# Designs tried in a protein design run: peptides against a protein of PDB entry 5NXQ. Part 48

Target 1, 114 residues: chain A of PDB entry 5NXQ
Amino acid sequence: EIQIPVSMAAEEEYLRSKVLSELLTDTLENDGEMYGNENEVLAALNGAYDKALLRLFASACSDQNVEKALSLAHELKQDRALTAAVKISERAELPSLVKKINNIREARYEQQLK

## One batch from the design tools (peptide; made by RFdiffusion4, then SolubleMPNN)

Design b2_p10_5_s2 (from b2_p10_5 with D9S F10Y)
Fold by OpenDDE base, seed 4:
Structure b2_p10_5_s2 (fold): chain B 114 residues (1-114), chain A 10 residues (1-10)
Amino acid sequence: as target 1 above (114 residues)
Amino acid sequence: SFADDIIESY
């Protein structure tokens, strides 16, 4: 049996989650169809999306690829995912990345206050 | 990996 590398599997999961999240979001925004559980479904999809992305993020951290890790962090949707990314960066001993991710969080907080 | 517990608890 052919084994798929972990990185490729993670990328596949990320892409799948991303497509589903975007598709559902666009459908709700453009068509306005509500069935009563969309918020829960979106939360689950966004959670799965961020979780998959965090796996890619962790891989980038393991590779000491700070630029790739930072790029991935910008794609995270939920604040709790950014918090997780900070924790991962701390364990990877990448303090510069920690600072940059915290800057992303602060920027999003300020945007929400507008 | 080093991040598994963080990701699984997310």
Scores: peptide ipSAE 0.526, ipTM 0.943, DockQ to the pose 0.893
Fold by OpenDDE base, seed 5:
Formats: sequence, C-alpha cells, structure tokens
Structure b2_p10_5_s2 (fold): chain B 114 residues (1-114), chain A 10 residues (1-10)
Amino acid sequence: as target 1 above (114 residues)
Amino acid sequence: SFADDIIESY
C-alpha cells in the first residue's frame, strides 16, 4: 500500500473540492436551471472545500509560515471557515495572523452591507 | 494535530 503524506492528501482533497465547487457554480450561472437543492449542494461542496483548505492552513500555521497561512485564509469562502482559521491561529499562537484574518472578516461584512 | 478538533467540528 502506498502511503501518502498528510500534506499531499490535504492538497488532493482541496483541489478535488475546489474543482467540484467551481463546476457546480459555473453550471448554475450558465444554465440557470434550478432543481431545488442547488444551495444545499453548494453548501456541502463549499464546506468540503473550506475543510480541505483549513487542513492546509493548519499545516502552514504549524510551519509558522504566516504569509502562506494568510494567503490560504483569503481563499476561504464561508465566514464560519474564517472563524475556524482564527481559532487555529490562536492555538498556533500567531496573534498577528489572528488580526489579519479578522480584518478579512470585517471587510466581507462591510461589503455585504453595501 | 492541534487543529483536528476545530476542523472536524467545522
């Protein structure tokens, strides 16, 4: 049996989830067909995407690579994922990263108000 | 890892 490093497995899951999310989004935008469960499917795919991304984020935090971690945080789609990233950053004792992620959240909230 | 519980509870 081939053993795959955790980081490689996380990357694979991230890429798979990202592709599926993008394909569904494109289909809905281009075809405009609604079957009643698209939002649920999107939520599930986005959840899987963010979860996979959070694995990579946690790895970056473990490496104390704040720049990489922040870059990954910008790719997170759901607010609850950003919240999770903050929690991970706190446990990793990276207060500067916590502040920067909170700034991302605030910026997204302000955008929603417009 | 230190983040597993956070990620799994997401």
Scores: peptide ipSAE 0.528, ipTM 0.943, DockQ to the pose 0.944
Fold by OpenDDE base, seed 1:
Structure b2_p10_5_s2 (fold): chain B 114 residues (1-114), chain A 10 residues (1-10)
Amino acid sequence: as target 1 above (114 residues)
Amino acid sequence: SFADDIIESY
């Protein structure tokens, strides 16, 4: 059995999680079909999505690709994922990225208050 | 990886 490189595995997991999350969301919004466990499924899918995305984010940080890392951070859904991204950025010694991610978080908070 | 513990604890 051939082991898949971490980066490739992360991309696959990200895409899979993204597609499933979007499909479920679209189904709920457009078809209106409820089964009673949608919130649990969505939470799991969003968690998996962000986790996979964070792996890509970490890879970008390791490559010192701040622009790519920032772009990935914008696609994170959960606030706790942004917090994780900040921690990763700190360990990668990318203070400018830390600031920019915190700006994303603040912007989202402001939007939620409207 | 330097971020493994952060990601796994997420």
Scores: peptide ipSAE 0.522, ipTM 0.943, DockQ to the pose 0.912
Fold by OpenDDE base, seed 3:
Structure b2_p10_5_s2 (fold): chain B 114 residues (1-114), chain A 10 residues (1-10)
Amino acid sequence: as target 1 above (114 residues)
Amino acid sequence: SFADDIIESY
């Protein structure tokens, strides 16, 4: 029995979630097809996408790779995912990363005010 | 891992 490394499994799930989210978004925006549950599906896909990223993020934190962790944080879509990333950073004892992620959150708040 | 509970609760 071959066990897939956690990092590889997380990367695969991230890529799958990313592709599916993009395909569904393109279908709705370009074709205008409505089946009645698109918003729920998109929410679930975004959740799965961010969850997969958080696994990669946690791995980067474990490696003390702050630059990689920060790059992954920028790819997170939901604010609640950034909150989770902050919690992970705190447990990893990376205060500099905590500050940088909070800056991302604040920047997104400013964008919403435009 | 150290972050399992955070990720699972997301």
Scores: peptide ipSAE 0.527, ipTM 0.943, DockQ to the pose 0.911

Design b2_p10_5_s3 (from b2_p10_5, 3 letters changed)
Fold by OpenDDE base, seed 5:
Parts: structure tokens; sequence; C-alpha cells
Structure b2_p10_5_s3 (fold): chain B 114 residues (1-114), chain A 10 residues (1-10)
């Protein structure tokens, strides 16, 4: 069996999860069919997507590539994933990144209040 | 790693 580097495996899983999430979202928006479990399926797919993305985020933090890490954080969908990114950033001793991710969270909260 | 632990607990 071919050994695949962890970073490549993470990218593959990210792409797979992203495609599945987008396909389901597009189907619901365009076809409008509801069968009772779409939100649950979307949550699961978004969870897998964010989990895969967080692997890439962690790798960027390890490389001390703050700009790449921040770019990846903007792609996270769930607030709980942003919270995880903050925790990773804190332990990676990247306080500037922590502040910027918290700004993303605050901006999303403000949008929800409208 | 600590990152793996955070992600697995996500």
Amino acid sequence: as target 1 above (114 residues)
Amino acid sequence: SFADEIIESY
C-alpha cells in the first residue's frame, strides 16, 4: 500500500467533504425537496468539512504561516469550528491569529442579530 | 498532538 503524507490526506478529505456539502446545499436550494433529515445530513457533512479544514489549519499553524491559517479560518462554516481554530491558535502561541479569528466570530454573530 | 486532540473532540 502506498503511504500518503498526512497533509495530502487532509487535502483529499477536505476536497471530498467540500464537494459533498456543496452538492447537497445546491440540491436543496434549487430543487426544494425536503425529506425530513436534510439539516441533519448537512450538519454531518459540514462537520466533516470543517474537521478536514481544521487539519489544514493546524498544519499552517505548525508552519507558522499565519496568513494561510487565517485564510483557512475564513472558509470554516460552523462557529464551533472557529472555536476549535482559536484553541489551536492559542496552543500554537499565535495571539494575533486568535484576535483575527475572534473578529470573524464577532462579525458572524452580528449578522445573525439582523 | 494537541491539535489532533482538539479536532477529534470537535
Scores: peptide ipSAE 0.457, ipTM 0.934, DockQ to the pose 0.871
Fold by OpenDDE base, seed 3:
Structure b2_p10_5_s3 (fold): chain B 114 residues (1-114), chain A 10 residues (1-10)
Amino acid sequence: as target 1 above (114 residues)
Amino acid sequence: SFADEIIESY
């Protein structure tokens, strides 16, 4: 059996989750179809999406690629995912990245207050 | 790894 690198598996999961989320969103917005579980499906997809991104994020941290890690952090949707990214950054001993991710969190918080 | 544990529990 051919083993797939973890990063490739994470990328596949990310893309799959992203596409499915977009398809569901488009269906609701453009067609107005209701199936009764859209919010639950979206929540699950968002979770899977962020989880996949976090795996890529962790890989970037391991490579000491702060710029790539930061770019990935900007793509995270959930605040709890940003919190996870901070934890990963702390364990990876990347304090500059920790600061920048916290700035992302603060910026999103301020946006929600508008 | 530590990252795996964080990701699975967030």
Scores: peptide ipSAE 0.462, ipTM 0.935, DockQ to the pose 0.809
Fold by OpenDDE base, seed 1:
Structure b2_p10_5_s3 (fold): chain B 114 residues (1-114), chain A 10 residues (1-10)
Amino acid sequence: as target 1 above (114 residues)
Amino acid sequence: SFADEIIESY
């Protein structure tokens, strides 16, 4: 059996999770059909999406590609995922990235209050 | 790796 590189696996999982999350969201918004388990499905899909994205984020940090890492952080959906990104950035010794990600979190909090 | 630990605990 062929071992798939970690980066390729992460990208595949990210794309899969992204597509599924978007499809479900579009279905709920445009078709309005409810089955009673949408919240559970969305939570699982969003979790998987962010988890896959965090792997890409970690790879960017390892490459010292702060710009790419920051771009990926903006794509994260859940606040807890941003927290994870901060932790990864701290371990990667990228304080500027830590600050910028925290700014993203603060901005989202402010938007939610409006 | 440290990243794996953080991601798995997420």
Scores: peptide ipSAE 0.462, ipTM 0.935, DockQ to the pose 0.830
Fold by OpenDDE base, seed 4:
Structure b2_p10_5_s3 (fold): chain B 114 residues (1-114), chain A 10 residues (1-10)
Amino acid sequence: as target 1 above (114 residues)
Amino acid sequence: SFADEIIESY
C-alpha cells in the first residue's frame, strides 16, 4: 500500500473529522432523527477532530509559523485541546503564542460564565 | 516526538 506523507495524512484526517462533526452538529441543531447515541458519537468525533488539528498545530509550531498556529488554535473545540496546544507551544519555545492561546481559553471561560 | 506524546495523552 502506498504510504501517505505525514502532513497530508494529518490534513486528510482533519478535514474528514471536521466534516463529520459539522454534519452531526447541524443535524442535531435542526431536529434531525435521534437514535440515542449522538452525543457520544459527537464527543468521539470532536476528540478525533482536535487530535488531528493538534498535529497540524505542532507542524506549524515546528515551522515557526505562529500566525498559522494561532489560526489553528482558534479552531480547537475542547479546552483540553487548548491546554495541549499551550504545552506544545511551551516546548517549542514560543511564549507569544502561549499567551495568545491562553487568551483564547480565558475568553471561552468568560463566555461560559454568562 | 514531544508533540506526539502530548497529543496522545491530552
Scores: peptide ipSAE 0.460, ipTM 0.935, DockQ to the pose 0.804

Design b2_p10_5_s4 (from b2_p10_5, 4 letters changed)
Fold by OpenDDE base, seed 4:
Structure b2_p10_5_s4 (fold): chain B 114 residues (1-114), chain A 10 residues (1-10)
Amino acid sequence: as target 1 above (114 residues)
Amino acid sequence: SFADEIIDSY
């Protein structure tokens, strides 16, 4: 039996989740309607998307690839996902990355206040 | 791994 590397599996999951999240988001934005539980479905998809992305993020941290990790962090949608990324970075002993992710979080907070 | 624990609890 052929075994798929963990990194490839994570990428596949990310791409799948990304496509579904974008599709649903576009549908709601363009059509303004779907189902009565559209917000719950969207939240679930966004959660799955961020989880998949966090796995890629963790892999980048393991590789000590700070630039790749930071790039992935910018793609995270939910604030709680950024918090998770910070925790992962702390455990990976990447303080520079921790600071940069916190900057992303602060920037998003300020944007929400506008 | 530590990352899995964090992500699973997300």
Scores: peptide ipSAE 0.495, ipTM 0.938, DockQ to the pose 0.860
Fold by OpenDDE base, seed 5:
Structure b2_p10_5_s4 (fold): chain B 114 residues (1-114), chain A 10 residues (1-10)
Amino acid sequence: as target 1 above (114 residues)
Amino acid sequence: SFADEIIDSY
């Protein structure tokens, strides 16, 4: 049996989830077909995507790679995922990263108000 | 780890 490192497994899951999310999004935007459960499916895919991304984020935090962690945080889709990233950053004792992620959240809120 | 717990509860 082949043993796969956790980081490699996380990368695989991230890529898979990202592709599926993008494919669904493109289908909805291009075809405009509604089957009644698109939002549910999209939410599930986005959840899986963010979860996978958070694994990579946590790994970056463990490596004390703040720049990489921040870059990954920008790729998170859901606000609750950013909240999770903040929690991870706090416990990893990376206050500068916490501030920057909160800035991302604030920026998204301001854009939503427009 | 704490990170795993946070992510699993996400």
Scores: peptide ipSAE 0.498, ipTM 0.939, DockQ to the pose 0.872
Fold by OpenDDE base, seed 3:
Structure b2_p10_5_s4 (fold): chain B 114 residues (1-114), chain A 10 residues (1-10)
Amino acid sequence: as target 1 above (114 residues)
Amino acid sequence: SFADEIIDSY
């Protein structure tokens, strides 16, 4: 039986989710078509996208690759995904990464106030 | 793993 490595599967899912999210976003912004459930679809796609990223993030943490983990955290879209990343970092015993991710969260809060 | 539990509950 052929089993796909976890890292490869996560990368594939990330790329797929990224493409679908971008296509849907472009369609809504450029064409303005509304079918009544776009917000729900976007939420689901963003959730899947962040979930895929979190798999890659967890792998980076396991490798003790803090810089790669931080770069991936910057790509997360939802605040609740950043919260998940913090939890993963705490369990991985990477306090410096926890602080850096919290800085990302704070920066986004400030941008929303502007 | 611990990460799987966190991500699955996300």
Scores: peptide ipSAE 0.497, ipTM 0.938, DockQ to the pose 0.877
Fold by OpenDDE base, seed 2:
Structure b2_p10_5_s4 (fold): chain B 114 residues (1-114), chain A 10 residues (1-10)
Amino acid sequence: as target 1 above (114 residues)
Amino acid sequence: SFADEIIDSY
């Protein structure tokens, strides 16, 4: 059996989950049909998306590629995912990245307030 | 790894 590198597997899952999430979102926005479980499905898809993205994020942190890690953090959708990214950054001893991710969170909080 | 623990608990 072919063993896929962790980074490649993460990228595949990220892309897959991203596409599925976008397709569902587009369908709901265009057709407006609701079946009662869309929020649950979206939450699950977004969760999978962020989880996959966090794998890539962790890899970037491991490589000490702060710029790549930060770029990936901007792509995270859920606040709890940003929290996870902060935890990963802390364990990776990247305090500058921690600060920058917290800035992302604060910016999103302010946007929600408006 | 620490990252796996964090992500798996996400």
Scores: peptide ipSAE 0.498, ipTM 0.939, DockQ to the pose 0.877

Design b2_p10_6_s1 (from b2_p10_6 with A1D E7D)
Fold by OpenDDE base, seed 2:
Structure b2_p10_6_s1 (fold): chain B 114 residues (1-114), chain A 10 residues (1-10)
Amino acid sequence: as target 1 above (114 residues)
Amino acid sequence: DLLELVDELT
């Protein structure tokens, strides 16, 4: 069995989850038909997407690549995922990244209030 | 391990 590097596996899962999430979104926007479970499916897909991103994020943190980590954090969809990214950054002892991710969270909160 | 932490948080 070929052992795939963690970063490559994470990237594959990210791309898969991203494509599926986008496909679902497009389908819902075009057909307007609600099957009653779309929100649950979307939540599951977004969860998988963010999980995959967080793995890439963790890898970037391990590499001390703050710039890459921050770029990945901007792609996270759910607030819970941003919270996770903060915790990962704290564990990685990257306080500058913690601050920047918190700024992303604050900016999203402000947008929701408008 | 940061990857383990991802699994714990997701």
Scores: peptide ipSAE 0.689, ipTM 0.964, DockQ to the pose 0.869
Fold by OpenDDE base, seed 3:
Structure b2_p10_6_s1 (fold): chain B 114 residues (1-114), chain A 10 residues (1-10)
Amino acid sequence: as target 1 above (114 residues)
Amino acid sequence: DLLELVDELT
């Protein structure tokens, strides 16, 4: 039985989630049609997107590829996902990455205050 | 297992 490597499966899911999120966003912005559950759908898609990224992030941490892990963290959409990335980095014993991700969170908070 | 941790946090 051919098992697909976890990293390949995660990459596929990331790409799929990214495309769907972009398509839905474009539809809502351009058509203005509301079906009553768009916010829930968007939240679910963003959750799936971030989960896929976090799997890739975890793989990068396991490989001790801090640069790749940090690049992936920048692509995370939700603050909750950044918090998860911090916890993963802590478990991976990568304190430098923890600091860098916390800096991303702080920068986003400052942008929201402007 | 970091992948298991992802499942717990999401």
Scores: peptide ipSAE 0.687, ipTM 0.964, DockQ to the pose 0.872
Fold by OpenDDE base, seed 4:
Structure b2_p10_6_s1 (fold): chain B 114 residues (1-114), chain A 10 residues (1-10)
Amino acid sequence: as target 1 above (114 residues)
Amino acid sequence: DLLELVDELT
């Protein structure tokens, strides 16, 4: 059996989760009528999306590809996921990336206050 | 392993 590299599997999962998250978001924005559990479904989809993206992020960190890792971090939706990305960057011993991700978090907090 | 860390954090 041909084993698919972990990075390729992660990319496939990311793309799948991204499409589902976007579709659900668009449906909620346009139809407003998801039955009562819409927020739970969205949270689950966003969680799956961010998890898949964090796997790609971890791979980029392992490759010491800071620019790719940073690009992926910008695509993260939840603050919790950004916090995870910081911890991953710390474990990967990439302090410059830690600082840049913290800047993303701070910028998002400032936008929420407006 | 960074991938294991992802699983712990998510």
Scores: peptide ipSAE 0.689, ipTM 0.964, DockQ to the pose 0.856
Fold by OpenDDE base, seed 1:
Structure b2_p10_6_s1 (fold): chain B 114 residues (1-114), chain A 10 residues (1-10)
Amino acid sequence: as target 1 above (114 residues)
Amino acid sequence: DLLELVDELT
């Protein structure tokens, strides 16, 4: 069995999860609820998406590529995933990235309050 | 490593 590099596997899973999440969202917006479990499926897909993205984020942090890491953080959907990204950045000893991700989190909170 | 940390946080 051929072992796929972790980065390649993470990219594939990210893309798959992203596409499925977007397709489900579009279906709900256009066709409505069909099976009665769409919210559960969406939650699972969003979780998988953010997990895959966080793996890419961790890889970028390991490479000390702060710009790439920040770009990936902007693509995270859930607040819990941003919190995870902060913790990963702290472990990677990237304080500038920690600050920038916290700014993203704060901006999202302000948008939700409007 | 950072990948293990991802698994712990997700």
Scores: peptide ipSAE 0.690, ipTM 0.965, DockQ to the pose 0.883

Design b2_p10_6_s2 (from b2_p10_6 with A1S E7D)
Fold by OpenDDE base, seed 3:
Structure b2_p10_6_s2 (fold): chain B 114 residues (1-114), chain A 10 residues (1-10)
Amino acid sequence: as target 1 above (114 residues)
Amino acid sequence: SLLELVDELT
């Protein structure tokens, strides 16, 4: 049985999800509607995208690569995904990363209030 | 594992 390394699988899934998310976004911006359930499809794609990123994030945390982990966290779209990243960082015992991700969340909250 | 935690949280 051929086993695909976790890192390779995660990278492939991330790239695929990123491309699909971008294509859907472009379509919605240009056409406005898609199959009558565009919001549900977009939510599902964003979820898949963030999940793929979180897998890469978890790998970076395992490698104790805080800078790479932080870079990946900036690419997360949903607030719930940032919350997940915090919990992963806590489990990885990376308190500095926890603080930095919380700063990202706070910055996004401030932007939404403007 | 951290990967299992990702599956739990997503």
Scores: peptide ipSAE 0.694, ipTM 0.965, DockQ to the pose 0.862
Fold by OpenDDE base, seed 1:
Structure b2_p10_6_s2 (fold): chain B 114 residues (1-114), chain A 10 residues (1-10)
Amino acid sequence: as target 1 above (114 residues)
Amino acid sequence: SLLELVDELT
């Protein structure tokens, strides 16, 4: 059995979950409810998507690649995932990244209020 | 590790 490198596995999972999440979203927009469990499936897919993305984020932090980490943070969908990214950045001792991610979170809050 | 932290937070 061939062991896949962690980074490669994370990227594959990210792409898979991203595609599935987008396809389901498109289906809901075009066809509406089909099976009655679409919201649960979407929530699970979004969770998997963010988890996969956070793994990539953690890898970028480990590499001290702040710009890459920040770009990945912008792709996170859920607020709880941004909160996780902040905690990861804190553990990685990247205070500038912490500030920037908090700015993203605040901006999203403001958009939701409008 | 940071990866372990991801698992804890998700």
Scores: peptide ipSAE 0.694, ipTM 0.965, DockQ to the pose 0.875
Fold by OpenDDE base, seed 4:
Structure b2_p10_6_s2 (fold): chain B 114 residues (1-114), chain A 10 residues (1-10)
Amino acid sequence: as target 1 above (114 residues)
Amino acid sequence: SLLELVDELT
């Protein structure tokens, strides 16, 4: 079996999940109504998107590329994914990145309060 | 590995 490099596989999955998530989101926003399992599908796509993104994030952390890792963290959709990014950053011993990701989380919390 | 950690957290 041909082994696909982890980074390539992760990026492909990210791009695929991103496109599908955006298409579904746009459809729901434009149509104004949700039917059937659309919410479940969207949640699943968002989960897959964040998982793929976290793999890229982990790779960036392994490379000690804090700037790239932070940029990827900003693209995460779910709070649980940001929490995961913090844990990954801690394991990678990148305290500056931990702090910056926590700042992202706090900013999102403040926005939700408005 | 960090990649394994992703699988554990997702």
Scores: peptide ipSAE 0.694, ipTM 0.965, DockQ to the pose 0.876
Fold by OpenDDE base, seed 5:
Formats: structure tokens, sequence, C-alpha cells
Structure b2_p10_6_s2 (fold): chain B 114 residues (1-114), chain A 10 residues (1-10)
């Protein structure tokens, strides 16, 4: 059994989840209802996507690569994932990153109000 | 570790 490095596994899962999520989203937008479980499937895919991203995010934080971590945070889809990113940043003792991620979250809230 | 924290939060 060959162990795949965490970063590589996360990248693979991220890319897979990203593609599948995009395909599903496009299908729902263009073709409408699929099998009646679209929301559940989409939620699962988004969850997997964000989890994969958060692993990459954690790795970037461990490397003290704030710019990379911030870029990854921008790609997170769910608010709960941004909250997780904040907690990870706090554990990593990166207060500047905490602030920047909170700014992302606030910006998204403002966009949702429009 | 931070990776373990990801697992706890997701």
Amino acid sequence: as target 1 above (114 residues)
Amino acid sequence: SLLELVDELT
C-alpha cells in the first residue's frame, strides 16, 4: 500500500469535487430537476469540495503561507467552511489571515443582501 | 495538528 501525501490527496479530491460540483450545478441550471435529490447531492459535493480545500488551506497555514491560504479561502463555497478557516487560522496563530477571512465572510453577507 | 482540526470541523 502506497500512502499518498496529504497535500496530493487533498488536491486530487479538490479537483474532482470541483469538476463534479460544477457539472451538477450547470445541469441543474440548464436542465432543471434531475432525480429529486439534487440539493442533497449538491450539498454533499460542496461539502467534500470545501473539506478538500480546507486541507490545502491547513497545509498553507502550516507553511506560514498567508497569501496562498487567503487565495484558497476565497475559493471556499460555504460559510461554515469560512468559519472553519478562521478557526484553523487562529490555531495557526495567523491573526492577519483571520481578519482577512472575516472580511471575505462579511463581503459575502453583503452580497447576499443585494 | 491543523489537518486534524480540519477533520474535526468538517
Scores: peptide ipSAE 0.694, ipTM 0.966, DockQ to the pose 0.886

Design b2_p10_6_s3 (from b2_p10_6, 3 letters changed)
Fold by OpenDDE base, seed 1:
Structure b2_p10_6_s3 (fold): chain B 114 residues (1-114), chain A 10 residues (1-10)
Amino acid sequence: as target 1 above (114 residues)
Amino acid sequence: DLLALVDELT
């Protein structure tokens, strides 16, 4: 059994989930619901997507690559995933990253209010 | 372990 590095496995899962999420989203926007389970599938895909990103994010934090970590945080879809990224940053003792991720969260809240 | 933390939070 070939042991795949955690980072590479996370990238694969990220890309797979990203593509599927985009395809499903486009289908829902253009053709509507066909099977009645599309929202559940989308939620599962978004969850997998964010989990994969968070693994990459954790790796970047471990490398002390704050710029890469921040760029990954911007790609997170769900607010709960941003909250997780904050907690990971706190554990990694990266207070500057914590502040920047909180700014992302605040910006998204402001956009939802408009 | 930050990866373990990801698994706990997701």
Scores: peptide ipSAE 0.691, ipTM 0.965, DockQ to the pose 0.884
Fold by OpenDDE base, seed 4:
Structure b2_p10_6_s3 (fold): chain B 114 residues (1-114), chain A 10 residues (1-10)
Amino acid sequence: as target 1 above (114 residues)
Amino acid sequence: DLLALVDELT
């Protein structure tokens, strides 16, 4: 069995999940057809997408690539994933990244209040 | 291991 490097596997899963999430979102927004399971499919896709991103994020943290890690954090969709990114940054001992990710989360909360 | 932490948190 050919072992694929973890970083390559994570990138592939991220790209796959991103494409599928975008296609489903476009279908819901443009076609207006609901078959009753779209929200469940979206939730599953968003979960897989964020998990894949968090793996890339963890890799960037391990490389001490704070700029790349922050860019990846901006692409996270769910608040729970941002919370996970904070915990990963804390474990990686990157306090500047912790602050910046918390700022992203706070900004999203403020947008929801408008 | 940060990757193990991802699996724990997701």
Scores: peptide ipSAE 0.691, ipTM 0.965, DockQ to the pose 0.886
Fold by OpenDDE base, seed 3:
Structure b2_p10_6_s3 (fold): chain B 114 residues (1-114), chain A 10 residues (1-10)
Amino acid sequence: as target 1 above (114 residues)
Amino acid sequence: DLLALVDELT
């Protein structure tokens, strides 16, 4: 049995979630039809997307690849996912990455206030 | 295990 590396599985799930999220968003924006569960589907897709990214992020942290980890953190959609990335960085003992992710969170809060 | 932590947090 060919064991697929965890990183490859996470990349596949990330790409799938990204494509589906984009397709659903385009459908809602262009057709304007709500069938009642689209918001729940979008929330689930965003959750799956961020989870896939966090797995890649964890892998990058394990490799001590701070630059790759930071790039992945910028792609996270939800604030709760950034909070998770901070906790993962703390567990990985990467304080520089913790600081940089907190800066991303702060920047997003400032943008929401404008 | 950082992957286990991802599963815990998501």
Scores: peptide ipSAE 0.691, ipTM 0.965, DockQ to the pose 0.880
Fold by OpenDDE base, seed 2:
Structure b2_p10_6_s3 (fold): chain B 114 residues (1-114), chain A 10 residues (1-10)
Amino acid sequence: as target 1 above (114 residues)
Amino acid sequence: DLLALVDELT
């Protein structure tokens, strides 16, 4: 059995989830409601997308690649995923990354209040 | 294990 490296598997899953999320979004924008459960499907796809990103993020943290980890954190869609990224960064003992991710969360929160 | 933590948090 061919063992795929964890990082490569995570990249594949990220790309797949990203494409599916984008396709659904585009379809809803052009064709409207199709199945009656689009919100649930979109939430599931966004969840899968963020989970895949968080795996890449965890790998970057393990490599002590703070810049790569931060760039990945900016691509996270859900606030709960940013919260997860903070916890992962704390476990990785990367306090500078924790601060930077919290800044992303705060910036998004401020945008929602406008 | 950071990957295990991802699974716990998602």
Scores: peptide ipSAE 0.692, ipTM 0.965, DockQ to the pose 0.862

